# Designs tried in a protein design run: peptides against a protein of PDB entry 1IK9. Part 3

Target 1, 211 residues: chain A of PDB entry 1IK9
Amino acid sequence: MERKISRIHLVSEPSITHFLQVSWEKTLESGFVITLTDGHSAWTGTVSESEISQEADDMAMEKGKYVGELRKALLSGAGPADVYTFNFSKESCYFFFEKNLKDVSFRLGSFNLEKVENPAEVIRELICYCLDTIAENQAKNEHLQKENERLLRDWNDVQGRFEKCVSAKEALETDLYKRFILVLNEKKTKIRSLHNKLLNAAQEREKDIKQ
Target 2, 207 residues: chain A of PDB entry 1IK9 as posed
Amino acid sequence: MERKISRIHLVSEPSITHFLQVSWEKTLESGFVITLTDGHSAWTGTVSESEISQEADDMAMEKGKYVGELRKALLSADVYTFNFSKESAYFFFEKNLKDVSFRLGSFNLEKVENPAEVIRELIAYALDTIAENQAKNEHLQKENERLLRDWNDVQGRFEKAVSAKEALETDLYKRFILVLNEKKTKIRSLHNKLLNAAQEREKDIKQ
Target 3, 195 residues: chain A of PDB entry 1IK9 as posed
Amino acid sequence: MERKISRIHLVSEPSITHFLQVSWEKTLESGFVITLTDGHSAWTGTVSESEISQEADDMAMEKGKYVGELRKALLSVYTFNFSKESAYFFFEKNLKDVSFRLGSFNLEKVENPAEVIRELIAYALDTIAENQAKNEHLQKENERLLRDWNDVQGRFEKAVSAKEALETDLYKRFILVLNEKKTKIRSLHNKLLNA

## One batch from the design tools (peptide; made by RFdiffusion4, then SolubleMPNN; aimed at target 1 R192, target 1 (a further copy) F180; its pose is not in this set)

Design b2_p28_2_s1
Fold by OpenDDE base, seed 4:
Structure b2_p28_2_s1 (fold): chain B 211 residues (1-211), chain C 211 residues (1-211), chain A 28 residues (1-28)
Amino acid sequence: as target 1 above (211 residues)
Amino acid sequence: as target 1 above (211 residues)
Amino acid sequence: DEKKKEEEEKKKKKEEEEKKKKEEEEKK
């Protein structure tokens, strides 16, 4: 089961932060449990897949688009843009929310909730879930931090090997050219010496023919 | 201000998870605010630096060691080893906790708490803090994940450059040796040719003398 | 323009359906 808790403000009680919990299986489209609390009282309702489908049809909205709007409204909380307005009557236990566009507000959904007899249990479980989520996220953060430190070490190691390889390539090229020039010059000197000996022998033979 | 919320079990109510909030400035040694809640009621007390010092003295414990024990007891919750036992009387509002060693249990600290008139506000604020902490930790996780992905790309890039450098070094060495051998063999052939010409010229001169 | 008209028509239909739902809830 997936779960999201969001802070919301009710139009009727804008000074009191409420908490909207939504719990669902895999996708919000399959239905969900909604829980509202003010930290003293709690109200819960179940919304079925059929009710979601009916609300989408009543809205003349494609189901996936409607579920996309539900997800934004119910799982994001009222983002800073107040695009969603939440209403709840404690008397009727009727919860509804509207999408506010620039020129148009429209009801996006409504749910009948039931007052929970033991709100303290719901609140304790909600706090437990928050603390579990914090612990899980902390463990993930510590893991990612250690992995980042490993990756940084591995990067430094390969970078250092790369720099050594570049330097070694340049040194190799320089050394090989120097050695080549030395041996080539030795061979050139030997060729010049042999050529001079050949010229001298030819000149001596021409002298021996000329008596 | 730093804050930690922990789950605890009271000896008197082991079936009901309680939440122990501790709030402090920089260090627990400077004093702290303790808040206990069961999700319906809340109790708060303030512990001063002087009270911490007095409790350390009364225990004949070095203050830093005592604060170290307080930190383990109050900020860790009862870890799975039940090393710390928590007691609270709702009638007297007296909170105390013990450290349980194998052969010895001793009272580590005690605090008088006051029942909060509006527990819902304390509970809402506590849930808000949990949700804020979740959001902060999620943002940190997303940041670390993106950094991890960056470091992995950077590692792959330098690794690929390193492998290319190694291959280029080996290719350079092989090419330079091949070129060197070709030129060297040309010079050796020219030396052998000149030497043979010199031998032939000497043999012809010896024939001309015998003639 | 057409998309705005379609959104306005969808709005009017929703306001009428909400009125009908309220009238049905008031009849119970």
Scores: peptide ipSAE 0.005, ipTM 0.804, DockQ to the pose 0.000
OpenDDE base, seeds 1, 2, 3, 5: peptide ipSAE 0.000, 0.000, 0.000, 0.000; ipTM 0.788, 0.787, 0.789, 0.790

Design b2_p28_2_s2
Fold by OpenDDE base, seed 5:
Structure b2_p28_2_s2 (fold): chain B 211 residues (1-211), chain C 211 residues (1-211), chain A 28 residues (1-28)
Amino acid sequence: as target 1 above (211 residues)
Amino acid sequence: as target 1 above (211 residues)
Amino acid sequence: EEEEKKKEEEEKKKKEEEEKKKEEEEKK
């Protein structure tokens, strides 16, 4: 089961933060359990897939689009966009919410909730879920941090090897050219020596012809 | 102000999860606010630095060691180690906790709490803090995930450059040796040609002498 | 990166031209 808790403000009690818990299996479309609490009382209702389908039809909205709007309204919390208005009557246990656009406001959905007999259990379980979620997120953060430190070390190691490879390539080029010049100069010296011997032999022959 | 919420089990009510909130400025040693809740009622007390110092002295424990034990007891939650036992009387509002070791159990501390008049406000604020902490941890997780993806790309880029540098070094060495062999062979051919000219000149001179 | 590759190619060309000039001056 998936779960999301959001802060909401009720039109009737805007000064008191309420918490909206939505719990569902795999997809919100399959139905969900909605729980509302003010930290003292709690109210819960179950919304079936058939109710979601009927509300989509009543709104003349495609089911996937309707579920998309439900997800934004019920799971996002009241983001700063105030696009969703929440209403609840403690007397009737009737919960409804509206989407407010610039030129149009419309009721997006409505649920009959039931007052929970032992709200403290619901509140404790809600706090437990929050603490478990914090612990899971902390463990994930610690894992990601260790992975970052590993990746940074691995990057520095490869970077250092790359820089050494560049320097070693330049050093190799320089050494090979120096060795080449030395051997080439030895060969040039041998060529010059052989030319001088050839010149001397020619001069001796020219002396022998001139008796 | 720093804050930690933990689940605890009271010896008097082991079936009901209680929540222990501790709030402090910079260090637990400077004093703290302790809040206990069962999801219906809440109790709060303030512990001063002087009370912490006095309890450390009464226990004949070094203050830093005592604060270290307080941190483990009050901030860790009851980990699976059951090393810390929590007691609370709703009648006296007296909270105390014990450290249980194999061969010794001792009272670590005690606090007088006051029943909160509006526990719903404390519970709502506690849930708000949990939800804020979840949001902060999620934002940190998303940041660390993006950083991991960046570091992995950067590692792959440097690794690819390193492999290209290795291959380029081997190619350079091979090319320089090939060029060296070509020029060296030209010089060897020139030396052989000059030796042959010298041999021919010597043979001609020997013919001229025999003539 | 493309500018560094161009600089490395230009330095390589310049070294090859300087080596060719030295070989031509040694043929004269």
Scores: peptide ipSAE 0.000, ipTM 0.793, DockQ to the pose 0.000
OpenDDE base, seeds 1, 2, 3, 4: peptide ipSAE 0.000, 0.000, 0.000, 0.000; ipTM 0.793, 0.794, 0.793, 0.792; seeds 1, 2, 3, 4 fail the geometry check

Design b2_p28_2_s3
Fold by OpenDDE base, seed 4:
Formats: structure tokens, C-alpha cells, sequence
Structure b2_p28_2_s3 (fold): chain B 211 residues (1-211), chain C 211 residues (1-211), chain A 28 residues (1-28)
């Protein structure tokens, strides 16, 4: 089961933060349980997949698009852009929400809720879920932090090896050229010496022919 | 201001999760505000730095050690080891907690609380704080995840450069040795040719003398 | 950035190859 708790403001009680809990299985399209609380009272309702489909049809909206709007309205909270307006009557237990466009507001959905007999239990469970989510997110943060520290060490180790490899390549090239120049110069000197000996021998032979 | 919310179980109401909120400035030693709620009622009290010091003295405990025990008791929740036992009387508004050792339980601290007139406001604020903390931790998790992915890319890039550098070093060494062997062999062949020419010239000169 | 790094690596390789050729000619 997936769950999201959002802060909302009701048009009727704009000074009192309400909490909208939505609980669903895998996808919101499959239906959901909605819970509203003001921290004293709680109201709950179940919305079936069939009701979601019917509301989409009544709106002449494609179901996936409608569910996409429901997800934005019910799971995101009213973001600061007030694109969604929430209304609730405590007398009728009727919850409805509207999408506000520039020139047109339209009802996106409506639910009949039931007043919870023991709101304290719902509120305690809601707080427990928040505390569990905090603990899970903290553990994940600590894990990711340790992984980041590991990756940074591993990066530094490879970087240091790379720099050593670059330096070793340049040193190898320089050393090889120096050593080979020495050996080649020795061979060049030997060739020059042998050429001079040949020239001298030829000159001596020309002298011996000339008596 | 720092804040921690913990789940606790009261000895008098073990079936009902209570929430213990502690709020403090910088350090718990400076004093704190304690709030207890069962999701319907709330009780609050303020503990001053002087009261903390007095309780430490009354316990004949070093203040830093005492504050360390308070921090474990009040901020950690009762971990599954039940080292701390919490008691609250709704009639007297007296909150006290004990540290349970194997052979000895002792009172660690006690506070007089006051019943909050509007518990719904305290509960709403508590839920708001939990939701804010969840949002902050989620944003931190997303940031750390993106950093982790960046560090992994950076590691792969350096690793790929390192492997290319190693291969290039080995290729350079092999190529240099091959080229220099060719040049050295050419010079050796020239030296051998010149030696043979010198030997032939000497043999011809010995023939000319015998003639 | 990647194209600039590739160009710098190609230019470095070309310079290393020219310096190799020059050293081989001096050895000849």
C-alpha cells in the first residue's frame, strides 16, 4: 500500500491547516482511501476504481488524464500556485475539489466522507507513519552519504593512478629516447671510424701503386 | 530551535502510542519544551537549565552525563531495549521517566506538564513539522542521489582515461623498441659491411705485396 | 567541451608524432 499525506486549506476554514491522506494500492486508478483531519476530527472515505472511471466519463476526460489530475490534486498538496481548491462541509461530510484555470474553474472530483468515531487513533497512526517515513528517509540519507564518500575516495584513487600513469608515460618516452640516442651515437661513431680506416687504406694503396 | 518527536509508551496506557516532542535551543542543557500528545489531548511543560542542573545535582550525577541520559531518554524514543520507562498521570499532569538497569530502576527525571487548551493546534503543528521534515529529507535524498550519479560518471570517465593511458604507455614502449631495433640493426649491418670491405682491402694489399 | 578536449588530445598526439619523426630524422 502506498500513502501520501498533504497539507491542504479548505475554502471554508482557510486559517486551519487540514491534512489530506490518500492511501492506494500500486496505482491511484485502482481506487483509494481518503482521510481528512484537522488534528481533532477525522473523516474518511473510500473511492473505488468504478467511481474514478465514472467521474472521468462524466467529465468527458480520458481516464489516464483524469487520474493524472487526481494525482496532482490529491498527492501534491495545493502547491503555492493554488491550481486546486478544496472544499469540505462538516455537516454533509461532502468533500469536493476544483481545478482553477485562468478563466474557468471546474469540479475535478467529489467524495462523501464519514466522520471517524475515534479520530485520535487515525491521528496517532498518521503521526506514526510520518515518523516512520522520517526514519526511513534518514537511513537512506545516511546510506547515500556513505556511498558518496566511498565514490569520492574511489575517484581520488583512480585520479591519482591516472596522474601517475601520465607522468610515467612521459618519463618512459624521455628515458627511452635518451638511451637510444646514446646507443645510436656509439654506432654512428663506429661507422665513421670504419669509413676513415677505409679511406686511409685506399690512399695507402694508391701510394703503393705510384714507384 | 531544534526539535525531536519520538514515539513512547506510557506504563499506564501501553496500548496507546504517545508522542513526545522535545524542543530546545542549540543544546538540551540550555533547557527544553516538552510536549506530550495521544492524538486527542496534549500537555506541555518547560524545563529550564536550572531545573536540569538541580536534577543532576539531586541525582549526584555530573551534568554532562545527566544531559546525555536525558538526550537518550527524551530524543531517542524508547528503543526496543526498554531501557527507559515513561509514566504520566493525566490527573496530576506529572510526567516522569525511569532508567531500567538489570537490578535497579531509578527515576531519571520528572516534569509537571500543563494541559493544552487547544490540542488540535499543537497536533496540526506537529504534523506540519513532520511533513516539512519529510520534504526536506526527500530533497536531500534527491540531491545525494544526483551527486552519487555524478560521482559515478566522473569515476567512469577517469577510469576510462586511466585504462587508455596504460594501454598507450604499453603501446609507446613496444613501438619505440621496434623502431629502435630497426635502426640499430641497420647500423649493425653497415658496420659489418664496412668491416668486410676493410678485410677485403687488407687481403688485396697482401696479394699485391706477394706479387 | 568534449570536442575541445578531443581536439587538444589530437593536437597533442600530432605534436608527439612530429617530435618522434624529428628525433628519428636526427638518428638517421
Amino acid sequence: as target 1 above (211 residues)
Amino acid sequence: as target 1 above (211 residues)
Amino acid sequence: DEEKKKKEEEEKKKKEEEEKKKKEEELK
Scores: peptide ipSAE 0.020, ipTM 0.801, DockQ to the pose 0.000
OpenDDE base, seeds 1, 2, 3, 5: peptide ipSAE 0.007, 0.007, 0.008, 0.008; ipTM 0.793, 0.793, 0.792, 0.793; seeds 1, 5 fail the geometry check

Design b2_p28_2_s4
Fold by OpenDDE base, seed 1:
Structure b2_p28_2_s4 (fold): chain B 211 residues (1-211), chain C 211 residues (1-211), chain A 28 residues (1-28)
Amino acid sequence: as target 1 above (211 residues)
Amino acid sequence: as target 1 above (211 residues)
Amino acid sequence: EEEERERKEEEEKRREEEEERRRREEEE
């Protein structure tokens, strides 16, 4: 089961934060359980896939688009721009929400909720879920932080090896060229010396022929 | 202000989860505000630095050690081994907790709490703090995940460059040696040829003198 | 002459390797 708790403000009680819990299996489209609480009372309703389909049809909206709007409204709260407005009557237990656009506001959905007999149990369970989620996210954060520190060390190690390899390549090239030049120059000197000896021997022969 | 919410079980109500909120400035040693809730009622008390010091003295415990035990008891809940036991009387508003060791149990601390007039407000604020903490931790998780993915890409890039550098170094060494051997062999051949020419010239001179 | 040609070919190959390195450094 997937679950999302969001904070919302009700038009009837704008001064007190309410909490909207939505619980579903795999997709919101398959239906969901909605729970509303003010920290004292709680109200719950079940919305079926058929009701979601009917609301989409009544809205003349494509189901996937409608479900996408439900997801934004119910799982994100009002959002920073009050794009969604929530209404609830504690007397009628009627919950409805609207989408507000620049020039058009329209009702996105409506549900009948039932007052929970033991709201404290619902509230405790909600807080437990929040604390569990915090613990899981903290453990994940600590793991990711340790992985980041590991990856950074590993990167620095490879970078240092790479820089050493570059320097070693240049040093090798330079050393090989220096050694090559030394040997080459020695051979060149030997060739020049042998050529001079041959020239001298030829000149001496020319002198010996000229008596 | 630092804040920690934990779940605890009270000896008087072991079947229902309670929530223990502790709020403090910088260190728990400087004093703290403790709030207890069962999701319906809430109780709050303020514990001063002087009370903490007095409790440490009464316990005949070093203050830092005592504060360390307070931190474990009040910020972690009972823990997995029920090392800490919590007691609260709703009638007297007296809260006390014990440390349970194999052969010794002792009272670690006690506080008088006051019943909150508007528990719904305390509960709403507690849930808000949980939701804020979840959002902050999620944002941190997403950031750390993206950083991990970046660091992994950067590591793979440097690793690939390093491997190419190693291969290029070996290829360079091999190529330079091959070229060097070619030139060296050419010069050696020239030297041998010149030596043979000198030997022949010397032999011809010896013939001319005998002639 | 032949030694000067070999030295030029080695310098040219070194320049090509350095240009290829620079091109890789500029493409990153």
Scores: peptide ipSAE 0.000, ipTM 0.795, DockQ to the pose 0.000
OpenDDE base, seeds 2, 3, 4, 5: peptide ipSAE 0.000, 0.005, 0.000, 0.000; ipTM 0.795, 0.797, 0.796, 0.797; seeds 3, 5 fail the geometry check

Design b2_p28_3_s4 (failed a check: the pose's geometry)
Amino acid sequence: DEEEKEEEKEEEEFEKKLQEIEEREKKL

Design b2_p28_5_s3 (failed a check: the pose's geometry)
Amino acid sequence: SEYEELLNNATEEEKKEAKELEKKIEEE

## One batch from the design tools (peptide; made by RFdiffusion4, then SolubleMPNN; aimed at target 1 L184; its pose is not in this set)

Design b2_p29_2_s3
Fold by OpenDDE base, seed 1:
Structure b2_p29_2_s3 (fold): chain B 211 residues (1-211), chain C 211 residues (1-211), chain A 29 residues (1-29)
Amino acid sequence: as target 1 above (211 residues)
Amino acid sequence: as target 1 above (211 residues)
Amino acid sequence: EEEEEKKKKEEEEKEKTKKLLEELKKKRE
């Protein structure tokens, strides 16, 4: 079961924050339970998949689009933009909400709610759910924080190894070149020495021919 | 201002989850506001720094230790271990709590609460705080998740560069050795050729002397 | 003539060694 609690303002009671709880299974399309509370009284209604389908049909709206509008209205809470207006009569227990567009406002849906006999139980359960959600989110945040700290350490370790590898590559290349130059210079000196011996031998032969 | 809401069970009403809200500034030692609610009624009391100090003195407990026990009792909620027992009389508005140790139970503190005239406002504000905390924790969670994903990408990138650096080092070493061997072989061949020329020149000179 | 040819061969060998070092440097960039 999925659950969302949001704050709403009712047109009839704009100074009193109301809480709208929606509970559903997998998708809002399958139906949902709606609970409204002002912290003293509570009202609950069940909306079936058939009612949602009927409301979509009555609106001449594609079902997926209609459910998308329901989700925005009922689960987002009224964001500061008065895009969704909520109305509730405590006398009739009739809940309806409107979508306000620039040029047109229209009723998006309506539900009959029933006054809960024991609102305290509903309110306690709502607070319990909030506290559980806070605890779960805290535990997840602590886990993610520890994981981020681990990943940062691991990154620093690999970065340090990479820098050492780059430096070691440069050092290796430099050392190999130095060693090679030494060996080449030895060979070059030996070649020069052999050439000088050849020149001397040729000069001595030319002296021996001239007697 | 810091705030903590917890679930507690009262000895007088064990079937009804109560909510204990504690609000304080920086440290619980500086005093706090305590609010108790059952989702229908609410009770509030203010505890001063002087009262906390007096209770610590009356208990012959070091103040920091006493405040540490207050923090565990009032902010942790009663964990499943019955280490802290909460008592409240709705008639007297007297709230007291006990610490249960293996061999000894003792009263840890007591507060006079006042019944709130408008409990619905307190309950609404409490729910608002819970919803705000959920939203903040969700935003933090999303941020930490995005950071985690970034750190993981950055780690993979550096790891891949490190592996390429290792491979490039080995390839460089191998290539340098191959090139060095080629040049050394050329020099060695030249040395051999010059030695052979010297030997031939010496043999020719020996022939010319015999001649 | 033989001394000039020896100098020329030594210079050509120096130049070959220099070119090889330069080619090795260029493959590093």
Scores: peptide ipSAE 0.000, ipTM 0.786, DockQ to the pose 0.003
OpenDDE base, seeds 2, 3, 4, 5: peptide ipSAE 0.000, 0.000, 0.000, 0.000; ipTM 0.787, 0.787, 0.786, 0.787; seeds 2, 4 fail the geometry check

Design b2_p29_2_s4
Fold by OpenDDE base, seed 4:
Structure b2_p29_2_s4 (fold): chain B 211 residues (1-211), chain C 211 residues (1-211), chain A 29 residues (1-29)
Amino acid sequence: as target 1 above (211 residues)
Amino acid sequence: as target 1 above (211 residues)
Amino acid sequence: KEKEEEEEKKKKEEEEIEKKLKERQEELA
């Protein structure tokens, strides 16, 4: 089961923050449980897949688009853009929300809620879920931080090896050329010496023929 | 201001989770505000630095050790070891907690709380803090995840460059030695050819003298 | 013919290597 808690402002009670909990299994399309609380009272309603489908049909909206709008309205909280307006009557237990566009506002959905007899239990469970979520997210953060530090060490180690490899390649090329030149120069000197000996031998033979 | 919310179980109400909020400025030693709630009622007390010092003195405990025990008791929640037992009387508004050791239990601290007139406001604020903390931790997790993905890419890029550098170094060495051997073999062949010419010239001269 | 062309090609390649080694000597000096 998935759950999202968000802050909302009700048009009827703009001075107090309300909390909207939505709970669902796998997909919001399959239906959900909505819980509203002001920190003292709580109201809960179940919205079925059939009700979601009916609301989409009544709106002449494709079901996937409608569920997409429900997700934005109910799971995102009141985003900074006041694109969604929430209304609740404590007397009728009727919850409805509107999408506000520049030139048109329209009702996106409506739900009948029931007042919870023991709101303290709902509130305690909600706080427990928040505390569990905080603990899980903290553990994930600590894990990711340790992995980040590991990856940074591994990067530095490979970078240092790469720099050493570049330097070693340049040094190898330089050293090999120096050594090769020394040996080549030795061979060239021997060739020159042997040529001079041949020239001298030829000159001596030409002298011996001339008596 | 720092804040920690934890779950506790009261000896008087073991069937319901209570929430203990501790709020302090910089250090717990400087004093703190303690808030207890059952999700319906709330109780708050202020503990001064002087009260903390007095309790440490009354216990004949060094202040730093006492504050260390307060931190474990009040900020860790009831850890799985039931090392700390919490008691609260709704009638007297007296909150006290004990440290349970194998052979000794002792009162670690006690506070007079006052019943909050508007517990819903405290509960809403507490839920708001939990939701803010969740959002902040989620944003940190997303950031750390993106950084880990970046560091992994950067590591793969450097590793690939390093492997290419190693291969290029080995290829360079092999190529240079092959080229050098070719040139050296040519020079050795020239030297051998010149030696043979010198030997032939010497043999011809020896024939000419015999002749 | 093919052997002579291959020997002449090897000789040119050796001369070019020897030239490059000289140029590198002048750069390292």
Scores: peptide ipSAE 0.017, ipTM 0.802, DockQ to the pose 0.003
OpenDDE base, seeds 1, 2, 3, 5: peptide ipSAE 0.020, 0.015, 0.016, 0.015; ipTM 0.805, 0.799, 0.801, 0.801; seed 1 fails the geometry check

Design b2_p29_5_s1 (failed a check: too like the target's own chain)
Amino acid sequence: ELEKEEKEEKEEEKKFEEELNAAQERIKE

Design b2_p29_7_s1
Fold by OpenDDE base, seed 4:
Structure b2_p29_7_s1 (fold): chain B 211 residues (1-211), chain C 211 residues (1-211), chain A 29 residues (1-29)
Amino acid sequence: as target 1 above (211 residues)
Amino acid sequence: as target 1 above (211 residues)
Amino acid sequence: KLEEEKKKIEELLKELEEEEKKEEEEEKK
């Protein structure tokens, strides 16, 4: 089961923050449980897959689009853009929300809620869920931080080896060329010496033939 | 201001989870505000630095040790070890907690709380803090995840360059040695050829002299 | 491979030095 808690503002009670909990199994399309609380009272309603489908049909909206709008309205919280307006009557227990566009506002959905007899239990469970979520997220953060530090060490180690490899390649090339030049110069000197000896021997032979 | 919310069990109400909020400025030693709630009622008390010092003195405990025990008791929540037992009287508004050791239990601290007139406001604020903390921790997790993915890419890039550098070094060394061998063999052949020419010239000269 | 090629260079150099020594000994009779 998935759950999202969001803070919302009701048009009827703009001075107090309300909390909207939505709970669902796998997909919001399959239906959900909605819980509203002001920190003292709580109201809960169940929305079935059939009700979601009916509301989509009544709106002449494709079901996937409608569920997409429900997700934005109910799971995102009141984003900074006030695109969604929430209304609740404590008397009728009727919850409805509107999408506000520039030129048109329309009712996106409506739900009948029931007042919870023991709101303290709902509130305690909600706080427990928040505390569990905080603890889980903290543990994930600590794990990711340790992995990040490991990856950074591994990167530094490979980078240092790479720099050493580059330097060693350049040094090797330079050393090999220097050694080769030395050996080539020695062989060149020897070849020149032998050529000079051959020239001298030929000149001496030409002198010996001339008596 | 720092804050920690923990779930606790009261000896008087073991069937319901209570929430203990502790709020302090910089250090717990400087004093703190303690808030207890059952999700319906709330009780708050202020503990001064002087009260903490007095309790440490009364216990004949070094202040730093006492504050260390307060931190474990009040900020860690009831850890799985039930090392700390919490008691609260709704009638007297007296909150006290004990440290339970194998052979000795002792009162670690006690506070007079006052019933909050508007507990819903305290509960809403507490839920808001939990939701804010969740959002902040989620944003940190997303950031750390993106950084980990970046570091992994950077590591793979450097590793690939390092492997190419190693291969290039080995290839360079092999190529240079092959070229050197070829040139040295050419020079060796040239030296041998020149030697043979010198020997032949000397033999011809010796023939001409005999002749 | 590299060590083998290095050994071949060293052997070639040694053979060149030995040929040069033989020539110096023959020029010295």
Scores: peptide ipSAE 0.024, ipTM 0.812, DockQ to the pose 0.033; fails the geometry check
OpenDDE base, seeds 1, 2, 3, 5: peptide ipSAE 0.023, 0.023, 0.023, 0.023; ipTM 0.813, 0.813, 0.813, 0.813; seeds 1, 2, 3, 5 fail the geometry check

Design b2_p29_7_s2
Fold by OpenDDE base, seed 1:
Structure b2_p29_7_s2 (fold): chain B 211 residues (1-211), chain C 211 residues (1-211), chain A 29 residues (1-29)
Amino acid sequence: as target 1 above (211 residues)
Amino acid sequence: as target 1 above (211 residues)
Amino acid sequence: SLKKEEEERKKLLEELEKEEKEEKEEEEK
């Protein structure tokens, strides 16, 4: 089961933060449980897949698009843009919400809720879920932080080895060429010397033959 | 201001989870605000630095050690080891907690709390803090995850460059040596040939003179 | 820079190999 808790403001009670919990299995489309609380009272309702389908049909909206709007409304909280307006009557236990666009506001959905007899249990469970989520996220953060530090060390090690390899390649090439040039020049000098000796010997022979 | 919310069990109400909020400035030693809630009622008390010092003195415990025990008791929740036992009287609003060791149990601290008139506000604020903490931790998790993915890509890039550099170094060395040996062998052959020509010329001269 | 130096060195080696080949071709008349 997946769960999301969001803070919302009700049009009827704009001075107090309400909390909207939505719980579902794999997808919101399959239905969900909605819980509303003000920290004193709680109200819960179950929304079936058939109700979601009916609301989509009544809106003449494709089901996937409608569920996408439900997800934004019910799971994202009222983002700073007041795109979603939430309404609840404590007397009727009727919850409805609207999407507000520049030129059009329309009802996105409505649910009949029931007042919870023991709201303290719902509130405690909600807080427990929040604390569990915090603990899980903290553990993930600590793990990711340690992994980042590991990866950074490993990167620095490889980078340092790479730089050393580059420098070693350059040094090797330079050394090999220097050694090669030295040996080659010595050989070239020896060849030139031997050629000169041969030329001189030939010239001396020509002189000795000419007496 | 720092804050920690923990779930605890009260000896007087073992069937219901209570939530213990502690808030402080920089260090618990400087004093803290303690809030207890069962999701219906809330109780709050302020503990001063002087009270903490007095409790440490009464226990004949070094203040830093005592604060360390307070931190474990009040911020860690009852870990699975039931090392800390929490007691609260709704009638007296007296909160006290004990540390249980193998052979000794001792009172670690006690606080007089006051019943909050509007517990819903406290509960709402507590839930808000939990939701804010979740959001902050999620954002950190997402950031760390992206950074991990970046570092891994960067590591793979450098590793691949390093491996290419190693291979290129080996190939270069091998190529340079092969080329050098070829040229050197040619020069050595030429030197040997020229030496043989000189020796032959000298031998011919010696024959011509003896003739 | 590195690629340029590598190319210059490759050229120098090719020139040396060429000089050796030319010197061999001149000795083989």
Scores: peptide ipSAE 0.020, ipTM 0.799, DockQ to the pose 0.026; fails the geometry check
OpenDDE base, seeds 2, 3, 4, 5: peptide ipSAE 0.016, 0.017, 0.012, 0.019; ipTM 0.798, 0.798, 0.788, 0.799; seeds 2, 3, 4, 5 fail the geometry check

